# Ledger of designs, part 15: peptides against a protein of PDB entry 4IGA

Target 1, 116 residues: chain A of PDB entry 4IGA
Amino acid sequence: KRVLIVDDAAFMRMMLKDIITKAGYEVAGEATNGREAVEKYKELKPDIVTMDITMPEMNGIDAIKEIMKIDPNAKIIVCSAMGQQAMVIEAIKAGAKDFIVKPFQPSRVVEALNKV

## One batch from the design tools (peptide; aimed at target 1 D98 I100 R108)

Design b1_p15_6_s4 (made by RFdiffusion4, then SolubleMPNN; from b1_p15_6, 4 letters changed)
Fold by OpenDDE base, seed 1:
Structure b1_p15_6_s4 (fold): chain B 116 residues (1-116), chain A 15 residues (1-15)
Amino acid sequence: as target 1 above (116 residues)
Amino acid sequence: DERLEEVRELVEKLL
């Protein structure tokens, strides 16, 4: 399965890419903001999206809503920091299928990828 | 983390 990685932080994208690749998934591409995430989803048609919701300039929840308009069956895993409980709930209500918490635990990332 | 577990339970009800 192919994964689109969305995070404004290059280091976070790199970390996820390593985990995802080692777990036997393919990285379809990367996006650095919510607008790019929507564009890349249309272009790449990934099987799974990892979506940062702590992006400062563009809210990942809005990107989730737009992706769900494009594909109601989209498999989006939200990536959040501790203290973002309300944002996680809003992301799930917007259509996200699971969430993982930063700092990433590789086993939890893989579990989420396998379950969605 | 107890707060994380609370979020997990709430998410499970929404899924």
Scores: peptide ipSAE 0.266, ipTM 0.804, DockQ to the pose 0.453
OpenDDE base, seeds 2, 3, 4, 5: peptide ipSAE 0.263, 0.250, 0.231, 0.263; ipTM 0.799, 0.794, 0.781, 0.802

Design b1_p15_7 (made by RFdiffusion4)
Pose (drawn by RFdiffusion4):
Structure b1_p15_7 (pose): chain A 116 residues (1-116), chain P 15 residues (1-15)
Amino acid sequence: as target 1 above (116 residues)
Amino acid sequence: SEKQEEVKELVEELL
């Protein structure tokens, strides 16, 4: 399965890519903010996207809304420090299929990739 | 962690 990794933190993109490839998935690309996420999603058509929330330019909520418009069947797992109840509700309402709060343990990322 | 379990349960309830 091909995965697009979306996060403005170079370190987080680096450690997610490492977890995803070792778990048997193919890293399809990376994006560093919400607009790029929509741009890459259109270009790459990944099977799954990992999505941060707090990003410059366009946040993860808006990027989720943008990708769901491009593709109503997009599969998105949020991975964010913004683990408040209101943010989880908002991400799920926007169309994300799962939510992982940072700091997270790596096994949760794997089960989220499987789930979608 | 406890926080992670709470977030997971909330996601399951919402979906």

Design b1_p15_7_s1 (made by RFdiffusion4, then SolubleMPNN; from b1_p15_7, 5 letters changed)
Fold by OpenDDE base, seed 4:
Structure b1_p15_7_s1 (fold): chain B 116 residues (1-116), chain A 15 residues (1-15)
Amino acid sequence: as target 1 above (116 residues)
Amino acid sequence: SAREEEVRKLVEELL
């Protein structure tokens, strides 16, 4: 399966890319904000999206909503910091299928990828 | 973690 990685932090994207590829998934592409995420989803039609919540230009919640308009069957895993409980809830309400908490545990990332 | 599990419980009520 092909994964679109969305995070404004280059380090975080690199970490996810390493985990995802070592788990046998393919990285379809990367996005650095919610607007790019929507554009890349249209372009790449990935199987899974890892979606950061707090991003410039467009946040992860709004990106989820826009992606769900494009593809109601989108498989989105939201990635959150410990202080973002309310935003995680909103992401799930918007259509995200699962969530993972930063800092990432590789096994938890893989578990989420396998389940969605 | 306990914090993650708390969020998961809330999420499960929505899913």
Scores: peptide ipSAE 0.243, ipTM 0.790, DockQ to the pose 0.538
OpenDDE base, seeds 1, 2, 3, 5: peptide ipSAE 0.242, 0.238, 0.209, 0.202; ipTM 0.785, 0.783, 0.757, 0.752

Design b1_p15_7_s2 (made by RFdiffusion4, then SolubleMPNN; from b1_p15_7, 5 letters changed)
Fold by OpenDDE base, seed 5:
Structure b1_p15_7_s2 (fold): chain B 116 residues (1-116), chain A 15 residues (1-15)
Amino acid sequence: as target 1 above (116 residues)
Amino acid sequence: SEREKEVEELVEKLL
Protein backbone atom coordinates (compact mmCIF):
# COMPACT_ATOMS: atom_id res chain seq x y z
CA LYS B 1 0.00 0.00 0.00
CA ARG B 2 1.05 3.57 -0.72
CA VAL B 3 1.17 6.25 1.98
CA LEU B 4 1.01 10.02 1.67
CA ILE B 5 2.96 11.65 4.51
CA VAL B 6 1.71 15.05 5.64
CA ASP B 7 3.72 17.10 8.14
CA ASP B 8 5.25 20.57 8.06
CA ALA B 9 8.37 19.29 9.84
CA ALA B 10 10.97 17.76 7.54
CA PHE B 11 12.36 15.65 10.36
CA MET B 12 8.95 14.18 11.10
CA ARG B 13 8.36 13.35 7.44
CA MET B 14 11.73 11.65 7.34
CA MET B 15 10.96 9.67 10.48
CA LEU B 16 7.58 8.56 9.17
CA LYS B 17 9.11 7.66 5.82
CA ASP B 18 11.60 5.39 7.55
CA ILE B 19 8.88 3.72 9.62
CA ILE B 20 6.55 3.30 6.66
CA THR B 21 9.15 1.85 4.31
CA LYS B 22 10.61 -0.45 6.95
CA ALA B 23 7.10 -1.79 7.56
CA GLY B 24 6.81 -2.75 3.89
CA TYR B 25 4.69 0.16 2.69
CA GLU B 26 5.51 2.52 -0.14
CA VAL B 27 5.69 6.28 0.25
CA ALA B 28 3.43 7.78 -2.40
CA GLY B 29 4.61 11.29 -1.63
CA GLU B 30 4.91 14.04 0.93
CA ALA B 31 3.03 17.23 1.78
CA THR B 32 4.11 20.09 4.03
CA ASN B 33 0.71 21.65 4.73
CA GLY B 34 -2.99 20.85 4.48
CA ARG B 35 -3.51 22.51 1.11
CA GLU B 36 -0.64 20.54 -0.37
CA ALA B 37 -2.03 17.39 1.24
CA VAL B 38 -5.35 17.82 -0.54
CA GLU B 39 -3.60 18.47 -3.84
CA LYS B 40 -1.30 15.47 -3.42
CA TYR B 41 -4.20 13.23 -2.47
CA LYS B 42 -5.97 14.11 -5.71
CA GLU B 43 -2.80 13.55 -7.70
CA LEU B 44 -1.40 10.43 -6.07
CA LYS B 45 -4.54 8.65 -4.85
CA PRO B 46 -2.68 7.09 -1.92
CA ASP B 47 -4.09 4.20 0.05
CA ILE B 48 -3.29 5.78 3.41
CA VAL B 49 -2.52 9.27 4.70
CA THR B 50 -0.55 10.21 7.80
CA MET B 51 -1.77 13.66 8.81
CA ASP B 52 -0.28 16.31 11.07
CA ILE B 53 -2.67 18.85 12.60
CA THR B 54 -0.72 22.05 13.24
CA MET B 55 0.42 23.20 9.81
CA PRO B 56 0.56 26.52 7.97
CA GLU B 57 -1.77 27.36 5.06
CA MET B 58 -4.30 24.69 6.07
CA ASN B 59 -4.45 22.68 9.28
CA GLY B 60 -4.87 18.92 9.43
CA ILE B 61 -8.52 18.95 10.48
CA ASP B 62 -9.49 21.00 7.45
CA ALA B 63 -7.31 18.80 5.26
CA ILE B 64 -9.09 15.70 6.55
CA LYS B 65 -12.46 17.26 5.74
CA GLU B 66 -11.37 18.21 2.23
CA ILE B 67 -9.85 14.79 1.54
CA MET B 68 -13.03 13.12 2.76
CA LYS B 69 -14.97 15.20 0.22
CA ILE B 70 -12.67 13.84 -2.49
CA ASP B 71 -12.72 10.28 -1.19
CA PRO B 72 -15.18 9.30 1.53
CA ASN B 73 -13.26 6.04 1.89
CA ALA B 74 -9.94 7.75 2.60
CA LYS B 75 -7.82 6.11 5.29
CA ILE B 76 -6.33 8.89 7.38
CA ILE B 77 -4.15 8.40 10.44
CA VAL B 78 -3.54 11.54 12.46
CA CYS B 79 -0.08 12.00 13.96
CA SER B 80 -0.02 15.06 16.20
CA ALA B 81 1.37 16.52 19.39
CA MET B 82 -2.12 17.86 20.09
CA GLY B 83 -3.49 14.84 21.92
CA GLN B 84 -6.25 16.66 23.78
CA GLN B 85 -9.57 14.86 23.89
CA ALA B 86 -11.32 17.65 22.01
CA MET B 87 -8.80 17.43 19.17
CA VAL B 88 -9.04 13.64 18.99
CA ILE B 89 -12.83 13.85 18.86
CA GLU B 90 -12.69 16.52 16.17
CA ALA B 91 -10.25 14.50 14.05
CA ILE B 92 -12.33 11.33 14.27
CA LYS B 93 -15.53 13.24 13.52
CA ALA B 94 -13.80 14.74 10.49
CA GLY B 95 -13.12 11.22 9.24
CA ALA B 96 -9.77 10.08 10.65
CA LYS B 97 -9.45 6.36 11.36
CA ASP B 98 -6.83 6.72 14.08
CA PHE B 99 -5.03 9.31 16.16
CA ILE B 100 -1.42 8.90 17.22
CA VAL B 101 -0.06 11.37 19.73
CA LYS B 102 3.49 12.67 19.40
CA PRO B 103 5.96 11.55 20.52
CA PHE B 104 5.10 8.04 19.37
CA GLN B 105 6.70 4.65 19.08
CA PRO B 106 7.31 3.29 15.59
CA SER B 107 5.28 0.19 16.44
CA ARG B 108 2.22 2.36 17.08
CA VAL B 109 2.44 3.77 13.57
CA VAL B 110 2.87 0.30 12.08
CA GLU B 111 -0.14 -0.99 13.98
CA ALA B 112 -2.23 1.90 12.70
CA LEU B 113 -1.09 1.31 9.12
CA ASN B 114 -2.00 -2.36 9.39
CA LYS B 115 -5.45 -1.73 10.88
CA VAL B 116 -6.92 1.02 8.70
CA SER A 1 2.84 6.22 27.60
CA GLU A 2 -0.30 6.88 29.60
CA ARG A 3 -1.23 9.70 27.27
CA GLU A 4 -0.91 7.39 24.27
CA LYS A 5 -3.13 4.83 25.98
CA GLU A 6 -5.72 7.46 26.78
CA VAL A 7 -5.84 8.55 23.15
CA GLU A 8 -6.05 4.96 21.93
CA GLU A 9 -8.93 4.22 24.28
CA LEU A 10 -10.74 7.34 23.18
CA VAL A 11 -10.31 6.43 19.51
CA GLU A 12 -11.66 2.95 20.19
CA LYS A 13 -14.72 4.42 21.88
CA LEU A 14 -15.37 6.86 19.06
CA LEU A 15 -15.04 4.41 16.18
Scores: peptide ipSAE 0.575, ipTM 0.931, DockQ to the pose 0.940
OpenDDE base, seeds 1, 2, 3, 4: peptide ipSAE 0.557, 0.537, 0.554, 0.477; ipTM 0.927, 0.923, 0.927, 0.910

Design b1_p15_7_s3 (made by RFdiffusion4, then SolubleMPNN; from b1_p15_7, 5 letters changed)
Fold by OpenDDE base, seed 5:
Structure b1_p15_7_s3 (fold): chain B 116 residues (1-116), chain A 15 residues (1-15)
Amino acid sequence: as target 1 above (116 residues)
Amino acid sequence: SALAEEVERLVEELL
């Protein structure tokens, strides 16, 4: 399966790319903000999205909502330092299938990839 | 972490 990685932090994208690749998934592409995420989703039609929340231009919640408009069956895993209940609820309400709090273990990401 | 576990529980409840 192909994964779109969305995070404004280059290091985080690199980390996720390593985890995703080592887990046997393909990296479809990368996005650095929510607007790019929506654009890349349309372009690449990935099987899974890893989604940061706190990004410039468009935040991850809004990106989830826009992607879900494009594909109601989108598989989006949130990866965020913002682990407040309100944020988790908002992400799930928007359509996210999982929410991983930073910092995370690679195994947690792999489990999410395998389950969505 | 405690926060991670709290989030995981919440996700499980919401999904």
Scores: peptide ipSAE 0.452, ipTM 0.894, DockQ to the pose 0.907
OpenDDE base, seeds 1, 2, 3, 4: peptide ipSAE 0.429, 0.257, 0.371, 0.223; ipTM 0.887, 0.805, 0.865, 0.793

Design b1_p15_7_s4 (made by RFdiffusion4, then SolubleMPNN; from b1_p15_7, 6 letters changed)
Fold by OpenDDE base, seed 4:
Structure b1_p15_7_s4 (fold): chain B 116 residues (1-116), chain A 15 residues (1-15)
Amino acid sequence: as target 1 above (116 residues)
Amino acid sequence: SAEEEKVRKLVEELL
C-alpha cells in the first residue's frame, strides 16, 4: 500500500517515512500543508494518508474534509500531539479512521497502517 | 499513554 505523508515538519515526515518503509509500505509522496495534501491526494490517489493536524495554509481538519469530498473512502490517520484531544475528535468526525500521538512509536504507526 | 487511551475511548464511540 502507498502512503501520503502530510506534515509541515520535515523531521516528522522523515521519521514517518522511515517507519512506513521499514514496515513494507511505499511512500506515495509528501505534503507540507493541508492545501498541498489535497492536491497530492488528487494526483497520487494514495491508499493511506498520515495527516498532521496543525499546519499552515490549511490545517489537517480542513484537509480531511476536502479529501473526503474527493474520496469518501479515503483512509486517513490523523497525527496529533498531546493536548490536541479536541482536534483529534474533530478529525474523526471529519472522516479520519484512526489517530497516532506524537512522538511516534513505530509499532503504533504500523498498527494504525494495518488497521485502516 | 493514559491520555491516548482516553482519546481512544472517545474515538471508538464515534467510529
Scores: peptide ipSAE 0.322, ipTM 0.839, DockQ to the pose 0.589
OpenDDE base, seeds 1, 2, 3, 5: peptide ipSAE 0.318, 0.319, 0.312, 0.281; ipTM 0.836, 0.833, 0.834, 0.810

Design b1_p15_8 (made by RFdiffusion4)
Pose (drawn by RFdiffusion4):
Structure b1_p15_8 (pose): chain A 116 residues (1-116), chain P 15 residues (1-15)
Amino acid sequence: as target 1 above (116 residues)
Amino acid sequence: DTEIETRQKEVDEIL
């Protein structure tokens, strides 16, 4: 399965890419903010996206809304430090299929990739 | 590890 990794932190993108490839998935590309995420999603048409929330330019909530418009069947797992109840509700309402709060353990990323 | 698992459990309950 091809995965787009979306996060403005170079270190997080690096560690997620490492976890996803070792778990048997193919990293399809990376994006560093919400607008790029939508741009890459259109270009790459990944099977799954990992999505940060706090990003410059456009946040993860708006990026989720943008990708769900491009593709109502997009599969998105949020991976964010913004683990408040209101943010989880908002991400799920926008169309994300799963939510992982940072700091996270790597096995939870794997089961989220499987789940979608 | 327990703190991370507890925090994630709280998020999983919302789902």

Design b1_p15_8_s1 (made by RFdiffusion4, then SolubleMPNN; from b1_p15_8, 8 letters changed)
Fold by OpenDDE base, seed 3:
Order: sequence, then structure tokens, then C-alpha cells
Structure b1_p15_8_s1 (fold): chain B 116 residues (1-116), chain A 15 residues (1-15)
Amino acid sequence: as target 1 above (116 residues)
Amino acid sequence: MEEIEKKNAEVEKIL
């Protein structure tokens, strides 16, 4: 399966890329904001998306909503420092399948990838 | 480690 990694932080994209590849998944590509995420989803047709919430240009919630308009079957895993209950509920309502709070253990990401 | 596990457990209750 191919994963699109969406995060404005280069360090976080690198960390997720390492976890994803070591787990036997392919990285389809990377995006640095929600607008780029929507564009890359259309281009790459990834099997899974890891999605940050707090990003410039377009936040992760809006990106989830736009991706779900394109593909109602999209498999989106949120990965965010914003672990408040209200944010989790909002992400799930938007269409996310899972929510991982930063900081996280690599095993938590692998479990999410295997479940969606 | 414990704090990370607690945060994940709280999210899992919502999902």
C-alpha cells in the first residue's frame, strides 16, 4: 500500500517516512499543507493518507473534507499534536479513520496503517 | 512513555 504523508514540519515527515517504510509500506509522496495534500491526493491516488491538522494555507480538517469529496472511501489517519477531544471528534466527523496524538510511538502508527 | 499511552487511550475512547 502507498501512503501520502501530510505535515508542514520536515522533521515529522521524515519520521513518518521512516516508520512507514520500515513497516513495509511505500511512500507515494509528501505534502506540506492542506492544499498540496488535496492536489497530491488527486495526482498520486494513494491508498492511505497521514494528515497533520495545524498547517499553513489549509488546515488538516479542511483537507480531509476536500479529499472526502474526491474519494468518499479515502483512508485518512490524523497525526497531530492537537489531541483535544473536540478536535478528535471534528476529524472523525470530517471522515478520518483514526487519530494519533503527537508525540507517538512508532507502533501506534503501524497499528493504524494496518487497520484502515 | 506513560503520558503518551494516556493520550492514546483517551483518543481510543472517542474512536
Scores: peptide ipSAE 0.219, ipTM 0.818, DockQ to the pose 0.898
OpenDDE base, seeds 1, 2, 4, 5: peptide ipSAE 0.200, 0.110, 0.206, 0.201; ipTM 0.810, 0.742, 0.813, 0.808

Design b1_p15_8_s2 (made by RFdiffusion4, then SolubleMPNN; from b1_p15_8, 8 letters changed)
Fold by OpenDDE base, seed 4:
Structure b1_p15_8_s2 (fold): chain B 116 residues (1-116), chain A 15 residues (1-15)
Amino acid sequence: as target 1 above (116 residues)
Amino acid sequence: MEEIEERNEKVRKIL
């Protein structure tokens, strides 16, 4: 399965790329904001998306909503420092399948990839 | 400080 990684932090994209590849998944591509995420989803048609919330240009919640308009079956795993209950509920309502709070264990990401 | 797993478990209960 192919994963689109969405995070404004280059370090976080690198970390997720390492976890994803070591788990036997392919990285379809990367996006640095929610606008790029929507564009890359259209272009690459990934099987899974890892989605940050706090990004410039377009936040992760809006990106989830736009991706769900493109593909109602999209498999989006949120990966964010914003683990507040209200944000988790908002992400789920937008269409996210899982929510991982930063910082996280690599195993938590692998579990999410395997379950969506 | 809250353990990483405990924090993620709180979120899993919302999911």
Scores: peptide ipSAE 0.397, ipTM 0.888, DockQ to the pose 0.724
OpenDDE base, seeds 1, 2, 3, 5: peptide ipSAE 0.361, 0.362, 0.370, 0.372; ipTM 0.878, 0.878, 0.880, 0.881

Design b1_p15_8_s3 (made by RFdiffusion4, then SolubleMPNN; from b1_p15_8, 6 letters changed)
Fold by OpenDDE base, seed 5:
Structure b1_p15_8_s3 (fold): chain B 116 residues (1-116), chain A 15 residues (1-15)
Amino acid sequence: as target 1 above (116 residues)
Amino acid sequence: MAEIERKQAEVDKIL
C-alpha cells in the first residue's frame, strides 16, 4: 500500500517516512499543508494518508473533509499533538479512521497502517 | 514512555 504523508514539519515527515517504509509500505508522496494534501491526494491516489492537524494554509480537519469529498473511501490516519477529546471527535466526524497523538511510538503508527 | 502511552490510551478510549 502507498501512503501520502502530510505534515508541515520536515522532521516529522522524515520520521513517518522511516516508520512507513520499515513497515513494508511505500511512500506515495509528501504534503506540507492541507491544500497540498488535497492536491497530492488527487494526483497520487494513495491508499492511506497520515494527516497532521496544525498546518498553515489549510488545517488537517479541512483537508480530511476535502479528501472525503474526492474519495469517500479514503483511509486517513490523523497524527497530531492536539490529542484533546474534542479534536479527536472532530477528526473522526470529518472521516478519519484513526488518531495518533504526538509524541507517538512507531508501533502505534504501524498498528494504524495495518488496521485501516 | 509512560506519558506517551497515557496520552494515546486516552485517545484510544474515544475511538
Scores: peptide ipSAE 0.661, ipTM 0.937, DockQ to the pose 0.976
OpenDDE base, seeds 1, 2, 3, 4: peptide ipSAE 0.645, 0.645, 0.654, 0.659; ipTM 0.933, 0.935, 0.935, 0.937

Design b1_p15_8_s4 (made by RFdiffusion4, then SolubleMPNN; from b1_p15_8, 6 letters changed)
Fold by OpenDDE base, seed 4:
Structure b1_p15_8_s4 (fold): chain B 116 residues (1-116), chain A 15 residues (1-15)
Amino acid sequence: as target 1 above (116 residues)
Amino acid sequence: MEEIEKKQEEVDKIL
C-alpha cells in the first residue's frame, strides 16, 4: 500500500517516512500543507494518508473534508500534537479513520496503517 | 513513555 505523508515539519515527514517504509509500506509522496495534500491526493491516488492538523495555507481538518469529497473511501490517519477531545471529534466527523497524538510511538503508527 | 501512552489512551477512548 502507498502512503501520502502530510506534515509541514520536514523532520516529522522524515520520521513518518522511516516508520512507513520499515513497516513494508511505500511512500507515494509528501505534502507540506492541506492544499498540497488535496492536490497530491488527486495526482497520486494513495491508499493511505497521514495528516497533520496545524499547517499553513489549509489545515488538516479542511484537507480531510476536501479529500473526502474526492474519495469518500479515503483512508486518513491523523497525526497531530492537537490531541484535545474537540479536535479528535472534529477529525473523526470530517472522515479520519484514526488519530495519533504527537509525540507518538512508532508501533502506534504501524497499528494505524495496518487497521485502516 | 508513560505520559505519551496516557495521551494516546485518552484519544483511543474517543475513537
Scores: peptide ipSAE 0.600, ipTM 0.912, DockQ to the pose 0.982
OpenDDE base, seeds 1, 2, 3, 5: peptide ipSAE 0.592, 0.593, 0.591, 0.596; ipTM 0.908, 0.912, 0.908, 0.910

## One batch from the design tools (peptide; aimed at target 1 G83 I92)

Design b1_p16_1 (made by RFdiffusion4)
Pose (drawn by RFdiffusion4):
Structure b1_p16_1 (pose): chain A 116 residues (1-116), chain P 16 residues (1-16)
Amino acid sequence: as target 1 above (116 residues)
Amino acid sequence: MQDEVKALVEKLLAEQ
């Protein structure tokens, strides 16, 4: 399965890419903010996206809304430090299929990739 | 915290 990794932190993108490839998934590309995420999603058409929330330019909530418009069947797992109830509700309402709060353990990322 | 967020996500998706 091809995965687009979306996060403005170079270190997080690096560690997620490492976990996803070792778990048997193919990294399709990376994006560093919400606008790029929608741009890459159109270009790459990944099977799954990992999505940060706090990003410059456009946040993860808006990027989720943008990708769900491009593709109502997009499969998105949020991976964010913004683990408040209100943010989880908002991400799920926008169309994300799962939510992982940072700092996270790597096995949770794997089960989220499987789940979607 | 991880268990609480997961349980909340499962509840929200079940309500949809």

Design b1_p16_1_s1 (made by RFdiffusion4, then SolubleMPNN; from b1_p16_1, 7 letters changed)
Fold by OpenDDE base, seed 5:
Structure b1_p16_1_s1 (fold): chain B 116 residues (1-116), chain A 16 residues (1-16)
Amino acid sequence: as target 1 above (116 residues)
Amino acid sequence: MHEEVEKLVEELLAAM
């Protein structure tokens, strides 16, 4: 399966790329904001998306909503430092299949990838 | 905190 990694932080994208590849998944591509995530989803047609929330141009919640319009079967895993209940509820209501709070263990990301 | 979030996610997904 191919994964689109969405995060404005280069370090976080590198970390997720390492976890994803070591778990036997392919990285379809990367996006640095929500607008780029939507465009990359259309272009690359990934099987899974890892999605940050706090990004410039377009936030992760809006990106989830736009991707779900493109593909109602999209598999989106949120990875965010904003672990408040209200944010979790908002992300799941938007269509996310999981929510991982930063900082996270690599095993938690692998479990999410395998479950969706 | 992480455990609480995981439980919440499971509950929310089950309710949808």
Scores: peptide ipSAE 0.511, ipTM 0.907, DockQ to the pose 0.840
OpenDDE base, seeds 1, 2, 3, 4: peptide ipSAE 0.478, 0.434, 0.473, 0.323; ipTM 0.899, 0.887, 0.898, 0.849

Design b1_p16_1_s2 (made by RFdiffusion4, then SolubleMPNN; from b1_p16_1, 6 letters changed)
Fold by OpenDDE base, seed 5:
Structure b1_p16_1_s2 (fold): chain B 116 residues (1-116), chain A 16 residues (1-16)
Amino acid sequence: as target 1 above (116 residues)
Amino acid sequence: MHEEVEKLVEELLASQ
């Protein structure tokens, strides 16, 4: 399966890329904000998306909503430091299939990838 | 916090 990695932090994208690749998944591409995420989803048609929340231009919640409009069957895993219950509820309500709080263990990401 | 979030996620998804 192919994964689109969305995070404004280059380091985080690199880390996720390593985890995803080592887990046997393919990296479809990367996006640095929610607007790019929506564009890349249309372009790359990934199987899974890892989505940050706090990003410039467009936040992750809005990106989830827009991607779900494009593909109601989108498989989006949120990875965010913003682990407040309200944020989790909002992300899941928007359509996310999981919410991983930063900092996370690689195994947690792999578990999420395998589950969706 | 992680455990709380994981529980919440599971509950929310199960309730859909």
Scores: peptide ipSAE 0.568, ipTM 0.918, DockQ to the pose 0.912
OpenDDE base, seeds 1, 2, 3, 4: peptide ipSAE 0.497, 0.321, 0.492, 0.204; ipTM 0.899, 0.850, 0.898, 0.788

Design b1_p16_1_s3 (made by RFdiffusion4, then SolubleMPNN; from b1_p16_1, 6 letters changed)
Fold by OpenDDE base, seed 5:
Structure b1_p16_1_s3 (fold): chain B 116 residues (1-116), chain A 16 residues (1-16)
Amino acid sequence: as target 1 above (116 residues)
Amino acid sequence: MHDEVKKLVEELLKSM
């Protein structure tokens, strides 16, 4: 399966890429904000998306909503430092299938990838 | 917090 990695932080994208690749998944591509995420989803048609929340241009919640309009069956895993219950609820209501709080263990990401 | 969030996600997904 192919994963689109969305995060404004280059180091976080690198970390996720390592985890995803070592777990036997392919990296479809990367995006640095929510607008790029929507564009890349259309272009790459990934099987899974890892989605940051706090990003410039377009935040992760809005990106989830837009991706779900494109593909109601999209598999989106949120990875965010914002672990507040309200944010988790908002992300899941928008269409996310999981929410991982930063900092995270690699095993938690792998678990999410395997479940969606 | 990590386990709390995981549990919340599970409950939310069951509800929709």
Scores: peptide ipSAE 0.606, ipTM 0.929, DockQ to the pose 0.933
OpenDDE base, seeds 1, 2, 3, 4: peptide ipSAE 0.536, 0.439, 0.491, 0.199; ipTM 0.913, 0.887, 0.902, 0.787

Design b1_p16_1_s4 (made by RFdiffusion4, then SolubleMPNN; from b1_p16_1 with Q2H D3E K6Q A7E)
Fold by OpenDDE base, seed 1:
Structure b1_p16_1_s4 (fold): chain B 116 residues (1-116), chain A 16 residues (1-16)
Amino acid sequence: as target 1 above (116 residues)
Amino acid sequence: MHEEVQELVEKLLAEQ
């Protein structure tokens, strides 16, 4: 399966890339904001998306909503430092299949990848 | 916090 990694932080994208690759998944591509995420989803048609929330240009919640309009079967895993209940509810309501709070264990990401 | 989030996610997904 191919994964699109969405995060404004280069370090976080690198970390996720390592986790995803070691788990036997392919990295389809990367995006640095929600607008790029939507564009890359259309272009790459990944099987899974890891989605940050707090990003410039377009936040992760809006990106989830736009991706779900394109593909109602999209598999989106949120990875965010914003672990408040309200944010979790909003992300899942938007269409996310999981929500991982930063900082996270690599195993938690792998579990999410395997379950969606 | 992490466990609370996981429980909340599971609850929300089950309600869909």
Scores: peptide ipSAE 0.646, ipTM 0.933, DockQ to the pose 0.921
OpenDDE base, seeds 2, 3, 4, 5: peptide ipSAE 0.644, 0.633, 0.643, 0.646; ipTM 0.932, 0.929, 0.931, 0.932

Design b1_p16_2 (made by RFdiffusion4)
Pose (drawn by RFdiffusion4):
Structure b1_p16_2 (pose): chain A 116 residues (1-116), chain P 16 residues (1-16)
Amino acid sequence: as target 1 above (116 residues)
Amino acid sequence: SLTQEEIDEIITEIES
């Protein structure tokens, strides 16, 4: 399965890419903010997206809304430090299929990739 | 932040 990794932190993108490829998934690309995420999603048409929330330009909530418009069947797992109840509700309402709060353990990323 | 169990419950409620 091809995965687009979306996060403005170079280190997080690096560690997620490492977890995803070792778990048997193919990294399809990376994006560093919400606008790029929508741009890459259109270009790459990944099977799954990992999505940060706090990003410059456009946040993860808006990027999720943008990708769900491009593709109502998009499969998005949020991976964010913004683990408050309101943010989880907002991400799920926007269309994300799963939510992982940072700092996270790597096995939770794997089960989220499987789930979607 | 929420526990994983609390997140799962929220997700189940919204998707129901």

Design b1_p16_2_s1 (made by RFdiffusion4, then SolubleMPNN; from b1_p16_2, 6 letters changed)
Fold by OpenDDE base, seed 5:
Structure b1_p16_2_s1 (fold): chain B 116 residues (1-116), chain A 16 residues (1-16)
Amino acid sequence: as target 1 above (116 residues)
Amino acid sequence: PLTQEEIEEIIKKINE
């Protein structure tokens, strides 16, 4: 399966790429903000998306909503440092399948990838 | 921050 990695932090994208690749998944591409994420989703048609929340241009919640409009069956896993209950609820209601709080262990990401 | 278990419970409740 192919994964689109969305995070404004280059080091985080690199980390996720490493985890995803080692887990046997393919990295479809990367996005640095929500607007780019929506564009890349349309272009790459990935099987899974890892989505950051706090990003410039467009935040992760809005990106999730937009992606769900173009593909109601999108499989989105949120990865964010904002692990507040309200944020988790908002992300899931927007359409995300899971929510991983930073900092995370690689196994948590792999588990999420395997479940969606 | 919420634990993984707490997050899982939230997901379950929202999807009910």
Scores: peptide ipSAE 0.777, ipTM 0.961, DockQ to the pose 0.924
OpenDDE base, seeds 1, 2, 3, 4: peptide ipSAE 0.771, 0.774, 0.768, 0.774; ipTM 0.960, 0.961, 0.960, 0.961

Design b1_p16_2_s3 (made by RFdiffusion4, then SolubleMPNN; from b1_p16_2, 6 letters changed)
Fold by OpenDDE base, seed 2:
Structure b1_p16_2_s3 (fold): chain B 116 residues (1-116), chain A 16 residues (1-16)
Amino acid sequence: as target 1 above (116 residues)
Amino acid sequence: SLSDEEIEKIIKEIEE
């Protein structure tokens, strides 16, 4: 399966790329903001998306909503430092399949990838 | 999709 990594932080994208690759998945590409995430989803048609929330241009929640308009069957895993009840509920309502809070353990990401 | 129980577990983890 191919994964699109969305995060405005280069370090975080590198970390996720390492985890995803070691877990046996392929990295389809990367996006640095919500607008780019939507564009890359259209271009790459990934099997899974890891989605940051706090990004410039377009936040992760809006990106989820736009991707779900493109593909209602999109598999999106949120990975965010913004961990509140309301945010989790909002992400799930937008269409996310899982929510991972930063900082995280690699095993949590792998479990999410295997489950969606 | 996450079940209500799974969402509750995530929320619990966040609050701890």
Scores: peptide ipSAE 0.138, ipTM 0.741, DockQ to the pose 0.153
OpenDDE base, seeds 1, 3, 4, 5: peptide ipSAE 0.178, 0.096, 0.111, 0.094; ipTM 0.773, 0.700, 0.717, 0.702; seed 1 fails the geometry check

Design b1_p16_2_s4 (made by RFdiffusion4, then SolubleMPNN; from b1_p16_2, 7 letters changed)
Fold by OpenDDE base, seed 5:
Structure b1_p16_2_s4 (fold): chain B 116 residues (1-116), chain A 16 residues (1-16)
Amino acid sequence: as target 1 above (116 residues)
Amino acid sequence: PLSQEEIEEIIKKINA
């Protein structure tokens, strides 16, 4: 399966890329903000999306909503430091399948990838 | 921050 990695932090994208590839998945591409995420989703048609929340231009929640409009079957895994209850609820209601709180263990990401 | 278990419970409740 192919994964679109969305995070405004280059180091985080690199970290996720490493985890994803080592787990046997392919990286479809990367996005640095929510707007780019929506564009890349249309372009790359990834199987899975890892989505940051706090990003410039467009936040992750809005990106999730827009992607879900494009593809109601989108498989989005949130990966964010914003691990409070309200944010988790909002992300899941928006359409995310899982929510991973930063900092995370690689195994948590792999588990999420395998579950969606 | 919520634990994975707490997050799973939230997901279950929302999807119920």
Scores: peptide ipSAE 0.792, ipTM 0.965, DockQ to the pose 0.979
OpenDDE base, seeds 1, 2, 3, 4: peptide ipSAE 0.786, 0.791, 0.785, 0.791; ipTM 0.964, 0.965, 0.964, 0.965

Design b1_p16_3 (made by RFdiffusion4)
Pose (drawn by RFdiffusion4):
Structure b1_p16_3 (pose): chain A 116 residues (1-116), chain P 16 residues (1-16)
Amino acid sequence: as target 1 above (116 residues)
Amino acid sequence: SVEERQEEVDELIESL
């Protein structure tokens, strides 16, 4: 399965890419903010997206809304430090299929990739 | 503590 990794932190993109490829998935590309995420999603048409929330330019909530418009069947797993109830509700309402709060353990990323 | 926080998030999602 092809995965687009979306996060403005170079280190997080680096450690997610490492977890995803070792778990047997193919990294399809990376984006560093919400606008690029929508741009890459259109270009790459990944099977799954990992989504940070706090990003410059456009946040993860708006990027989720943008990708769900491009593709109502997009499969998105949020991976964010913004683990408050309100943010989880907002991400799920926008269309994300799962939510992982940072700092996270790597096995939770794997089961989220499987789940979607 | 990391696992407990994630369980709270999982339970919240299941309740939606």

